# Peptides against a protein of PDB entry 3J47, part 46

Target 1, 121 residues: chain A of PDB entry 3J47
Amino acid sequence: IRLTNQLKSLKGLQSKLKDVVEYLDKVINKELPINHTILGKLQDVFNLLPNLGTPDDDEIDVENHDRINISNNLQKALTVKTNDELMVIYISNLVRSIIAFDDLIENKIQNKKIQEQRVKD
Target 2, 26 residues: chain B of PDB entry 3J47
Amino acid sequence: NAQYHLLVKQGDGLLTKLQKYGAAVR

## One batch from the design tools (peptide; aimed at target 1 K108, target 2 R26)

Design b2_p30_2_s3 (made by RFdiffusion4, then SolubleMPNN; its pose is not in this set)
Fold by OpenDDE base, seed 3:
Structure b2_p30_2_s3 (fold): chain B 121 residues (1-121), chain C 26 residues (1-26), chain A 30 residues (1-30)
Amino acid sequence: as target 1 above (121 residues)
Amino acid sequence: as target 2 above (26 residues)
Amino acid sequence: NQNDELLKQYIEELERKLKKLQEILAASEQ
């Protein structure tokens, strides 16, 4: 029962990671805004992942040792992949913020120039 | 790698513009 | 390791840029 639940959780995580990648691609392409709720839930899942991989010290049948090593390597690979995805999101948000501030500064410069022209007339 | 490098290059281009604006507002 | 360090440096530079933009915006509102 526990192993089946761990496999189901891992499959659920893999599906969610795929959905996050698809969402990230749409965000990179500027098709959708970032959903902070999805990111928060993803972070919570990742913070729980180390706890899902701690074997309780109950009877390690020798046949499970290879599966545990494969699971830990897969979990590590998934964690690295997600960290890279989160970094890409963060960079994309930062670039969008920079663009928004650039546009705001340009608008203020234009408004100042219009005011200076009105005072000179 | 290539998409990431392109995003980095776009960010650097925006910075260069920002530096020019900051110098024009001073 | 080297790619991770390069990526960290790039993020830190972007954060510094964002902070400068915010300061310029705040100075333009005074």
Scores: peptide ipSAE 0.348, ipTM 0.859, DockQ to the pose 0.424
OpenDDE base, seeds 1, 2, 4, 5: peptide ipSAE 0.286, 0.266, 0.322, 0.256; ipTM 0.833, 0.836, 0.853, 0.832; seeds 2, 4, 5 fail the geometry check

Design b2_p30_2_s4 (made by RFdiffusion4, then SolubleMPNN; its pose is not in this set)
Fold by OpenDDE base, seed 3:
Structure b2_p30_2_s4 (fold): chain B 121 residues (1-121), chain C 26 residues (1-26), chain A 30 residues (1-30)
Amino acid sequence: as target 1 above (121 residues)
Amino acid sequence: as target 2 above (26 residues)
Amino acid sequence: AQNDELLKEYIQKLDEKIKELEKILEEAEK
């Protein structure tokens, strides 16, 4: 039962990571806005990952030590991948902020031109 | 981890600059 | 490692774009 639940959780995480990658690709391609709710749920899943990978200390048979090390390495690799995905999201938000700033500058320039025209009339 | 943290700090610095300029345009 | 380097390059390009926007803003304020 416990191993089946861990495998199911890992499969669920893998599916979510795939969905996140697909979402990030769509955000990079400017096809979709960033959904903060999806991002928050992803962060929550990742904050819970350290707890999902800690077997309760009670019955660690010696044969599982290699599996625990593999699980920790996989969890570390998943954490790194997640950090990279979060960075891509952060950069995408930064790019959007830059675009919005550019639009604001252009609006300021246009307003200045309108004021200069009004002073000449 | 350290390189990731450095990248985050660089991005935060850029965001802070952007916010400062956005405030100057207001 | 390669993804981290690509990310650094992307952040650098964003910094350059911000600097360009800063310059345009300064020119608009004159």
Scores: peptide ipSAE 0.312, ipTM 0.840, DockQ to the pose 0.090
OpenDDE base, seeds 1, 2, 4, 5: peptide ipSAE 0.296, 0.310, 0.308, 0.309; ipTM 0.833, 0.838, 0.836, 0.837

Design b2_p30_3 (made by RFdiffusion4)
Pose (drawn by RFdiffusion4):
Formats: sequence, structure tokens, C-alpha cells
Structure b2_p30_3 (pose): chain A 91 residues (1-28, 36-48, 72-121), chain B 26 residues (1-26), chain P 30 residues (1-30)
Amino acid sequence: IRLTNQLKSLKGLQSKLKDVVEYLDKVIHTILGKLQDVFNLNNLQKALTVKTNDELMVIYISNLVRSIIAFDDLIENKIQNKKIQEQRVKD
Amino acid sequence: as target 2 above (26 residues)
Amino acid sequence: EDSEELEEAEEEMEEESEEIHEALEEIEEE
């Protein structure tokens, strides 16, 4: 789902660029200003990425903890299944 | 870095315990 | 089969731990 959403966003840019190229050919306004703003707003992320790296580490750790908890419940389920099997054999 | 490594070390320690429990179950 | 599923789960957790260590190494390089 996230991927489809990202593709939709990139699609708009691609179409937008084609329109801009055609528009410039014809010319040979507000949209252009808006685009410029967006441009000014990955490069900048470079420095910001330094911080994101720290936060990514924290969310990795959280995910590892969740995986451990899920494994614990999984072991319990497996033990219950074994007990059920033993009971069936006895019967 | 050392502080960050401390939390990481603790997380590894818990992971080890969980692995031991899995081995005991097997 | 149950043992294999538990071993797969352990492998996945080891991979997540490796990702944490790689991220720490990248942080240290910065």
C-alpha cells in the first residue's frame, strides 16, 4: 500500500515535468514558484539523516523487542499443541 | 557512542536469554 | 516442523539484531 502511494506521488511529478517542458516550449506562473519552493525544501536530508539514523536505531530496537515477545507467545502455543496431542494419544 | 552501545548490549543480552529458552524447549 | 518454525523465528531476530549493529556502526562513523 505504501509503495502504491509513493508511486502515485512520483507519477504526479513525472506528468508535471512533461507539462512544464511542453509549457516552456510553447512560451518560447504560480506553479513554477511552487515548484521552486519544493526544490528548496535528499540533499538537505543528508545532514538531517544524521539524526534520522539515531531514531532508526531506536525503532529497530523496538522491533527486536516485539519479535522476542512474539516468540514467547509462540513457544506457549507450541507447548499447548503438544499437550493436546498427548491427550489425544492417551484417548 | 558508548551510551548507545550500552542499550544495544542489553538488547543483545535479552535476545540471548530468549534463544536459551528456545533451546530448552527443543 | 514446530522446531523449524522456532529456529526461523530465531534467525529473523538475529537479522534484526544485525541491523541494529550495522546502524550503530554507521552512527559511530558519523

Design b2_p30_3_s1 (made by RFdiffusion4, then SolubleMPNN; from b2_p30_3, 18 letters changed)
Fold by OpenDDE base, seed 1:
Structure b2_p30_3_s1 (fold): chain B 121 residues (1-121), chain C 26 residues (1-26), chain A 30 residues (1-30)
Amino acid sequence: as target 1 above (121 residues)
Amino acid sequence: as target 2 above (26 residues)
Amino acid sequence: SMDEELEKQLQEMERQLQQVHELLKKLEEQ
């Protein structure tokens, strides 16, 4: 039962991670805006993952310790990987915001120049 | 972590500069 | 491979930030 639940949780996490990657690819390709709600939910899932990995079960057999360490290391690696992905998403959004703002500034400057030219004519 | 913080700080700095420029163009 | 792809994406974002910074600098000089 416990191992099956861990595998199910891991599969769920892997599926979510795949969805995040697909979303990131769409975001990089400018096909979709970054959804902050999805990002927040991902962060929440990752913050909850340490809570899912705490074995409350008292039977410390030596063989279970290695499996727990591997599970914790994998969970930590997944957490780091997702944190890095979230970071990339955040920076990508920041870059897009900057580019959009630059385009807006350029458009305003051009409009101002056109208006100044119309007043001189 | 340190590189991340540096990148975020640089991005925030750029955003602040952009905001100042946008305010000057208005 | 996936970590390498993340690293490539980070590098591309850094490049984009630098390009935007240069564009902003040019606009400030005008």
Scores: peptide ipSAE 0.300, ipTM 0.851, DockQ to the pose 0.027
OpenDDE base, seeds 2, 3, 4, 5: peptide ipSAE 0.226, 0.244, 0.261, 0.240; ipTM 0.815, 0.834, 0.836, 0.822; seeds 3, 4 fail the geometry check

Design b2_p30_3_s2 (made by RFdiffusion4, then SolubleMPNN; from b2_p30_3, 17 letters changed)
Fold by OpenDDE base, seed 5:
Parts: sequence; C-alpha cells; structure tokens
Structure b2_p30_3_s2 (fold): chain B 121 residues (1-121), chain C 26 residues (1-26), chain A 30 residues (1-30)
Amino acid sequence: as target 1 above (121 residues)
Amino acid sequence: as target 2 above (26 residues)
Amino acid sequence: SDDEELEKQLKEMEIQLQKVHELLKKLEEL
C-alpha cells in the first residue's frame, strides 16, 4: 500500500513537473506571467517528499530494498530536477523584478528632469 | 547547486543595489 | 536532454543577470 502510494505520488509529481516545465517554457517565452500557485503546489509536493523516504518501516524485505533505493534515487533525481526548475523560476522572477525597478528608476529620473526644465522656463 | 546558489546571491546583491539606487533617486 | 535544456536555461539567465548588472552600472554613472 505505501509503495503504491509513493509510486502514485511520484507519477503525480512527474506530471506536475511536466506541467511546470511547460509553464516555465511559456514564462521564458514571455507568453505567460509566473503563477505562484504552481510553485506553491510544487513546494507542497517537495514538503511531502521527505516523508516518502522515511526509513523507519523495519519490515521491508531485502528484495524491496533495491526497488526502494531505485525509487528513492529516482525521487531524489526528480527532486533535484524540480528544485532546479524552481530555482530557474526564482531567478527569472528576480530578473524581471530588477528590470521593472530599473524602468521605474529611469521613469522617475525622466520625470524629475522634465519638472526641472519646467521650473527653469 | 553551488553555481545556482551563486547566481541567486548575485541576483540578491543586484536587487539590493537597485533598491539603494531607488532610495537615492527619491 | 532535459538536464541539458535546464543547463541552457540557467546559462541564459546568467546572461540576463549580466545585462541587468551592466544596465545598473550605467545607471550609477548618471
């Protein structure tokens, strides 16, 4: 039962990761704004991932240990991939924020110059 | 991972500089 | 392939950060 739930959660995570990749591609292409809801759902999946790897079930037969190790390695690899995607989204948001602030500063400088010219006339 | 953390730190540093500049332009 | 695409996206973000850094440097000189 737990392994089936882990596999289902992993498949769900893989599907969500694919959706996030597709979303990231659209965000990189400037077709869509960053959706914080997708990031929140990914974070929730990540917060559930450590609980999927709790080694405390002493009753797992040795033959399941190799499958669990492969599943844990795949889960770790998927976790790393998702983390990297989240980081790419974070940097993209940071860069966009910086550009928006730069444009705001430039607009303020231009407005001040226009006001100074109007006072001199 | 390490390169990414470095990029995040650089971005945060850049954001901080931009905030200081925005405060100086006020 | 997917990891290579992720690495490519990371490199593109590094290039964008460098461009923003250069823009900020020009703004500090004004």
Scores: peptide ipSAE 0.333, ipTM 0.851, DockQ to the pose 0.027
OpenDDE base, seeds 1, 2, 3, 4: peptide ipSAE 0.309, 0.271, 0.262, 0.304; ipTM 0.858, 0.838, 0.833, 0.849

Design b2_p30_3_s4 (made by RFdiffusion4, then SolubleMPNN; from b2_p30_3, 19 letters changed)
Fold by OpenDDE base, seed 5:
Structure b2_p30_3_s4 (fold): chain B 121 residues (1-121), chain C 26 residues (1-26), chain A 30 residues (1-30)
Amino acid sequence: as target 1 above (121 residues)
Amino acid sequence: as target 2 above (26 residues)
Amino acid sequence: SDNEELEKELENMERLLQQVHDLLEKLKKL
């Protein structure tokens, strides 16, 4: 039962990660703004990941060691994938911040030019 | 993992530069 | 003078944008 719940949670995480990747691709393509809610949901999933990897001490039968290792490897792989997604989101936010600052600078330059023209007049 | 950490460090460095730039424009 | 300084700052941001782009390309290769 617990292993099945862990697998279901992991599949749910994988599905959410896929949704985040698809969202990130849309953000990279400038089709959608970055949604911080997706990041919050990912963080919540990550906070649950350690709980998915803690075998309860009571049923450590030796045969589960390989399955636990596979589960841990999959959890690690999902963690890496999510870290990569978070990094892409972070970089995308940085790019947007840079663009916003460029627009701010351009607006300041334009405002100064308008003021200089008004003083000459 | 090491390449990922390097990318994160580079991103943090870029963020710091961006913050300094934003402070200079104000 | 102030406009020239703003132009220099814009150039610095363009360099930062290029660095971000390079990081994205590195991420795609991982």
Scores: peptide ipSAE 0.253, ipTM 0.833, DockQ to the pose 0.075
OpenDDE base, seeds 1, 2, 3, 4: peptide ipSAE 0.245, 0.271, 0.226, 0.282; ipTM 0.830, 0.832, 0.824, 0.842; seeds 1, 2, 4 fail the geometry check

Design b2_p30_4 (made by RFdiffusion4)
Pose (drawn by RFdiffusion4):
Structure b2_p30_4 (pose): chain A 91 residues (1-28, 36-48, 72-121), chain B 26 residues (1-26), chain P 30 residues (1-30)
Amino acid sequence: IRLTNQLKSLKGLQSKLKDVVEYLDKVIHTILGKLQDVFNLNNLQKALTVKTNDELMVIYISNLVRSIIAFDDLIENKIQNKKIQEQRVKD
Amino acid sequence: as target 2 above (26 residues)
Amino acid sequence: SDEAIEELQNKIKENQEKLDEETNKVNDFF
């Protein structure tokens, strides 16, 4: 789902660029200003990425902890299944 | 870096314990 | 410092792979 959403966003840019190129050919305004702003707003993320890297590490650790918890419950489920099998054999 | 490594080390330690429990179950 | 953080991120990812392998061992046993 996230991927489909990202593609929709990129699609708009692609179409928007084609329109801009055609518009410039014809010319040979507000949208252009808006685009410029967006441009000013990956390169900048470079410095910001430094901080994001720290935060990514924290969310990785959290995910690891959750995986451990899930494994624990999984073991208990497996033990219950074994006990059920034993009871069936006894019967 | 050292402080960050500390938390990472602890997380590794818990992971080891969980692996031991899985081996005992097997 | 950034390289050290990346190494720690890789270590955490490797630990997650080790946990997945262990989960598979338990599932294969049962």

Design b2_p30_4_s1 (made by RFdiffusion4, then SolubleMPNN; from b2_p30_4, 28 letters changed)
Fold by OpenDDE base, seed 1:
Structure b2_p30_4_s1 (fold): chain B 121 residues (1-121), chain C 26 residues (1-26), chain A 30 residues (1-30)
Amino acid sequence: as target 1 above (121 residues)
Amino acid sequence: as target 2 above (26 residues)
Amino acid sequence: TLQLNLQLLEEVLNGERELEKLLKELEAVS
């Protein structure tokens, strides 16, 4: 039971890490809009959180309950930390997109001004 | 959670404005 | 963490406001 819960916890963390890596690779490759993927991964993490805290209904001695709770709390904390990191990456990429569009707008305004000057000459 | 969803919603709103601009530039 | 999230939110809001301003300028030039 305890070893099985630790293994389940480790597998959950490994799956999450794999998902984060896959997300980062997709962001680097510009394959997916950053927002929907982050939201999807956050939802996956939140959906996995209840599954990390299900005490299997087996007679786990009271001493094992405290250790399982500590492990689950650590996993929850690591999950929150990972979500915060993904959120920061998302916002940073959003800001970069805004800046790139601001530059595109300014370039278009400049091109129009140049065209208007050429028509007046 | 709620603050994160609010931030994501704001980001999506900005992305929508960005898409509208990209369509107006074409 | 909370302060960093608030700063990021403020930066996004500022970016939205700037983008809206630039969009209005583009509409005025078009």
Scores: peptide ipSAE 0.327, ipTM 0.847, DockQ to the pose 0.106
OpenDDE base, seeds 2, 3, 4, 5: peptide ipSAE 0.284, 0.295, 0.296, 0.277; ipTM 0.849, 0.851, 0.852, 0.846; seeds 2, 3, 4, 5 fail the geometry check

Design b2_p30_4_s2 (made by RFdiffusion4, then SolubleMPNN; from b2_p30_4, 25 letters changed; failed a check: too like the target's own chain)
Amino acid sequence: NLKKRLELLEQVKRGLEELTKLKKELEAVS

Design b2_p30_4_s3 (made by RFdiffusion4, then SolubleMPNN; from b2_p30_4, 27 letters changed; failed a check: too like the target's own chain)
Amino acid sequence: DLKERDLLIERVLRGEEELTKLQKELEAVS

Design b2_p30_4_s4 (made by RFdiffusion4, then SolubleMPNN; from b2_p30_4, 26 letters changed; failed a check: too like the target's own chain)
Amino acid sequence: TLKERDELLERVLRGEELLTKLQKYLEAVS

Design b2_p30_5 (made by RFdiffusion4)
Pose (drawn by RFdiffusion4):
Structure b2_p30_5 (pose): chain A 91 residues (1-28, 36-48, 72-121), chain B 26 residues (1-26), chain P 30 residues (1-30)
Amino acid sequence: IRLTNQLKSLKGLQSKLKDVVEYLDKVIHTILGKLQDVFNLNNLQKALTVKTNDELMVIYISNLVRSIIAFDDLIENKIQNKKIQEQRVKD
Amino acid sequence: as target 2 above (26 residues)
Amino acid sequence: EELDELMDLIKENQEKLDEEIEKVNEFAEE
């Protein structure tokens, strides 16, 4: 789902660029200003990425903890299944 | 870095315990 | 660089846990 959403966003840019190129050919405004703002707003993320890296580490650790908890419950389920099998054999 | 490594080390330690429990179950 | 090494170690630990879950599931199937 997230991927489809990202693609939709990129699609708009691609179409928008084509329109802009055609517009410029024809010319040979508010949208242009808006685009410039967006441009000014990956490069900048470079420095900002330094911080993101730290936060990514924290969210990785959290995920690891959750995986451990899920494994614990999984073991319990497996034990219950074994017990059920044993009871069936006894029967 | 040392502080960050500390938390990482603890997380590794818990992971080891969980692995031991899985081996005992097997 | 040290932070990258820590993030890689965390990812390797996750792979080790996944392998352990696979081992427990294979043993239970047996």

Design b2_p30_5_s1 (made by RFdiffusion4, then SolubleMPNN; from b2_p30_5, 22 letters changed)
Fold by OpenDDE base, seed 4:
Structure b2_p30_5_s1 (fold): chain B 121 residues (1-121), chain C 26 residues (1-26), chain A 30 residues (1-30)
Amino acid sequence: as target 1 above (121 residues)
Amino acid sequence: as target 2 above (26 residues)
Amino acid sequence: SDRDKLLELVKEGERQLIELQKYLEAVAAQ
């Protein structure tokens, strides 16, 4: 049961990572803003991930120790990778927002100059 | 981790303020 | 006033980008 739940959670994480990558590609292509709901759900998944790696104490058969260590290292590596991806998404959205506001400011400045010229004529 | 979350939170706050401003200017 | 407020927000965004860049550099150096 626990191994099946870990596999299901890992598949869920893999699916979400795919969604994040697809979203990142859309962000890089300037097609979509960050969906805060997706970010929140990813953060929730990551906050739950540390709880997926606690083996219950009872059936530690000695032969699985190497596989458990590999799984924990892979989980840590996946967590770091996803944090880095989230950071890139966040930066990309911040940059896009700044650019959009700079353009808005410039448009307002130009409109004001045009209006001032029309009042002087 | 804490410093990263703080930076993300600050940026989200900025984005929210910018969105409110953009909505008020429209 | 509203324009000045927007300019302040843009400047704060630029500051946050610089801080985030410094953080990424620190993480890459570990």
Scores: peptide ipSAE 0.319, ipTM 0.847, DockQ to the pose 0.045
OpenDDE base, seeds 1, 2, 3, 5: peptide ipSAE 0.303, 0.295, 0.290, 0.303; ipTM 0.840, 0.845, 0.841, 0.842

Design b2_p30_5_s2 (made by RFdiffusion4, then SolubleMPNN; from b2_p30_5, 21 letters changed)
Fold by OpenDDE base, seed 1:
Structure b2_p30_5_s2 (fold): chain B 121 residues (1-121), chain C 26 residues (1-26), chain A 30 residues (1-30)
Amino acid sequence: as target 1 above (121 residues)
Amino acid sequence: as target 2 above (26 residues)
Amino acid sequence: SKLDELLLLVLNGQQQLTELQKELEAAAAQ
């Protein structure tokens, strides 16, 4: 039951990661703003992922050790991949903030030029 | 991990600079 | 002058973002 839930959670995470990548591509193409809800859900998944790897100290079947290691490696790889996606999102937000700041600066420059022209007239 | 943290630190540094300049232009 | 300084900072920020994006693309390609 627990392994099946982990596999289902991993598949769900993989699907969400795919959706996030598709969303990020749209964000990079300036088609959509960043969805903070998707980001928050990814962060929640990251915070829960280390806890999903705590087996209660119940029966060490030796055959499960390789599967647990593969699951942990896959979980770690997914964690890295999702961290990279979060980083792309963060950078994209930073770029948007810089662009918005540039527009604000340009607007202030224009307003200042208009005010200087009005004082000279 | 280390490269990620470095990249995040660089982004945060840029954001902090941007905020300081935004405050100086206000 | 302050506005020019701010513009220069934004340009520098854009350059660093472009570099960061390249590093991210390189990391995603590994």
Scores: peptide ipSAE 0.315, ipTM 0.857, DockQ to the pose 0.026
OpenDDE base, seeds 2, 3, 4, 5: peptide ipSAE 0.297, 0.308, 0.261, 0.300; ipTM 0.853, 0.857, 0.841, 0.851; seeds 2, 3, 4 fail the geometry check

Design b2_p30_5_s3 (made by RFdiffusion4, then SolubleMPNN; from b2_p30_5, 23 letters changed)
Fold by OpenDDE base, seed 4:
Structure b2_p30_5_s3 (fold): chain B 121 residues (1-121), chain C 26 residues (1-26), chain A 30 residues (1-30)
Amino acid sequence: as target 1 above (121 residues)
Amino acid sequence: as target 2 above (26 residues)
Amino acid sequence: DDLDKLLELVLQGEEDLRKLQKELEAVAAQ
């Protein structure tokens, strides 16, 4: 039962990770804004991943050693992929913040020029 | 891991600069 | 003068972000 639940959770995570990658590609291409709900769910998954990675040591059937090693390698690969996605999201947020600051600077420059012109009139 | 930590540190440096900017624009 | 310094800081931030994006693309290509 636990192994089937872990496999189902892993498949769910993989599907969600695929959706996040597709979303991130659209964000990188400036087609869509970052969805905070997707970010929150990805963070929740990341916080749960360390807890999913401790097999309770109590059912080491010897036939599972290769399957456990493949599962651990897949879980590590998914963890790395999740970290890379979080990093891309973080960078994308930084880019948006800088663009918003650039627009704010330009607006302040324009407002200052308008005020200086009004004082001369 | 090391490249990730370096990237996060660079991003935090940018965020700190942006915060200083936001304080100067007020 | 302060506004010009702020603009310079933002432009430097955009350049630093472009570098970070290149590093990320290099990591994603490995």
Scores: peptide ipSAE 0.295, ipTM 0.850, DockQ to the pose 0.026
OpenDDE base, seeds 1, 2, 3, 5: peptide ipSAE 0.277, 0.285, 0.279, 0.275; ipTM 0.845, 0.846, 0.845, 0.840; seed 2 fails the geometry check

Design b2_p30_5_s4 (made by RFdiffusion4, then SolubleMPNN; from b2_p30_5, 21 letters changed; failed a check: too like the target's own chain)
Amino acid sequence: SNRDQLLQLVKEGEEQLLKLQKELAAVAEQ

Design b2_p30_6 (made by RFdiffusion4)
Pose (drawn by RFdiffusion4):
Structure b2_p30_6 (pose): chain A 91 residues (1-28, 36-48, 72-121), chain B 26 residues (1-26), chain P 30 residues (1-30)
Amino acid sequence: IRLTNQLKSLKGLQSKLKDVVEYLDKVIHTILGKLQDVFNLNNLQKALTVKTNDELMVIYISNLVRSIIAFDDLIENKIQNKKIQEQRVKD
Amino acid sequence: as target 2 above (26 residues)
Amino acid sequence: DNEDNNELDEAENKMNEISDKIHELLNKSE
């Protein structure tokens, strides 16, 4: 789902660029200003990425902890299944 | 870095315990 | 029993892969 959403966003840019190129050919305004703003707003993320890297590490650790908890419950389920099997054999 | 490594080390320690429990179950 | 062991091994391998990614990010932070 996230991927589909990202693709829709990029699609808009691609179409928007084609329109801009055609518009410039014809010319040979507000949208252009808006685009410039967006441009000014990955390069910058480079410095910002430094911080994101730290936060990514924290979210990775949290995911590890959740995996451990899920494994614990999984072991209990497996034990219950074994016990059920033993009871059936006894029967 | 050392502080960060400390939390990472603790996380690894818990992971080891969980692995040991899995081996005991097997 | 072999299937259960395989599911536990998969889960353990996933946790190890997550741990390796954490160590990679820690090394990048240096």

Design b2_p30_6_s1 (made by RFdiffusion4, then SolubleMPNN; from b2_p30_6, 19 letters changed)
Fold by OpenDDE base, seed 2:
Structure b2_p30_6_s1 (fold): chain B 121 residues (1-121), chain C 26 residues (1-26), chain A 30 residues (1-30)
Amino acid sequence: as target 1 above (121 residues)
Amino acid sequence: as target 2 above (26 residues)
Amino acid sequence: DEKENKELDEQLENMQRILEQVHKLLESLK
């Protein structure tokens, strides 16, 4: 039961991650705006996930050692995946900031040209 | 890890350039 | 004013170069 729930949660996380990547690809292609709600929920899930993988240091039965190694490898793989997602989010926010600055610069240049024309008239 | 850190460093470099630009336009 | 416009144009070009670097970075992640 617990393992099946963990697998289901992982599949759900993987699906959401795919949706985030697809969303980021659409943002890069200027097709869609950022959904901050999806990002917030993803961050909340990631803040909760590290707490799922620390077994308390008490009484490791030998049958748990293979499960602990699998859990540590899974946690490491999830941490890497989380870091990759955070990076994609960071890059997407950076790209948006750059675009917003580019638009601001263009607006400033246009406003300056309009003022120069008005002073010459 | 090394590729990730390189990517972060490149992003931070871009952010720093963007910040310098924002300060020069103010 | 003309010197300031030249500086703004240079800054815009720098932002375009930054944007190209970001695009290359994103393509390297695909």
Scores: peptide ipSAE 0.311, ipTM 0.847, DockQ to the pose 0.069
OpenDDE base, seeds 1, 3, 4, 5: peptide ipSAE 0.300, 0.271, 0.309, 0.296; ipTM 0.832, 0.825, 0.843, 0.831

Design b2_p30_6_s2 (made by RFdiffusion4, then SolubleMPNN; from b2_p30_6, 16 letters changed)
Fold by OpenDDE base, seed 4:
Structure b2_p30_6_s2 (fold): chain B 121 residues (1-121), chain C 26 residues (1-26), chain A 30 residues (1-30)
Amino acid sequence: as target 1 above (121 residues)
Amino acid sequence: as target 2 above (26 residues)
Amino acid sequence: DKKAEEELEEKLNNMQEILNKVHELLKSLE
């Protein structure tokens, strides 16, 4: 049951990561504004990842040697996934920074054009 | 792992370019 | 004045190139 739930959560998280990538692509394409809610949800998922890998202390039953290897593989998979999520967050922040700079540059160009027009008048 | 490190390295390269650009815009 | 506008446009183009590279990185994550 727990491993299945972890796999389901992992799949859910993978789907959400895909949604974030798709969202970032739309932002890159200027189709949508940056949704802070998606980033917040991604952060929430990230913050939940350690908890998804933490054995709830309540059922350390003894047949666990194969379960420990599966848990370690799951924790490795979760770590890799956490790294991927961190990378997505990082890329998201990078894209946001680029967009903000683009807007800043455009604003500077516009301000310069306005100033040039005022000097000509 | 190797692909991940490659992606991270590429991201770091982009970050460095972004930083240089930000410094050049100031 | 025109030269400074051209430099700013060049800067914008450099940002667009960086954005494109970020997009390629995102595709590499998919």
Scores: peptide ipSAE 0.357, ipTM 0.854, DockQ to the pose 0.073
OpenDDE base, seeds 1, 2, 3, 5: peptide ipSAE 0.329, 0.316, 0.345, 0.327; ipTM 0.839, 0.839, 0.853, 0.844

Design b2_p30_6_s3 (made by RFdiffusion4, then SolubleMPNN; from b2_p30_6, 17 letters changed)
Fold by OpenDDE base, seed 4:
Structure b2_p30_6_s3 (fold): chain B 121 residues (1-121), chain C 26 residues (1-26), chain A 30 residues (1-30)
Amino acid sequence: as target 1 above (121 residues)
Amino acid sequence: as target 2 above (26 residues)
Amino acid sequence: DKKDEEELEKQIENMKRILEKVHELLKKLE
């Protein structure tokens, strides 16, 4: 029972980590707006919390109640950590987008100045 | 949770401004 | 036109102000 619950929690964490990686790949590919996907993955994490905290309906022995509470607290802490990681990724992608737009604007200004000089010559 | 929501809301506000500037450069 | 260049410069300044706010958000995450 203990090892099985730890394996289930580890599988849930692995599934969440896989979801974060798949999200990162979609953001790198510009397939989805970062905010909606972060919010969606946050919702997925919250929807997976019950699935991580539902032992399949066989025998909640009273000795497991304290361990279920510790597991739920650990899952909640891991969820907060995952949210912080997703937020860092989101902000990093925003910064990259702003830098890319700044470079685009600067290139557009420079190209315009070069064209104006060529018309004066 | 509340600090996270505040930070996400601030990020969304920045993204909306960024989108307006990107549209004005086109 | 000079007017379009001035408007583009104003857009860059506004983007810089967005960047500063993003940096302030990053500092609140640390």
Scores: peptide ipSAE 0.302, ipTM 0.841, DockQ to the pose 0.091
OpenDDE base, seeds 1, 2, 3, 5: peptide ipSAE 0.289, 0.264, 0.263, 0.266; ipTM 0.840, 0.830, 0.827, 0.828; seed 3 fails the geometry check

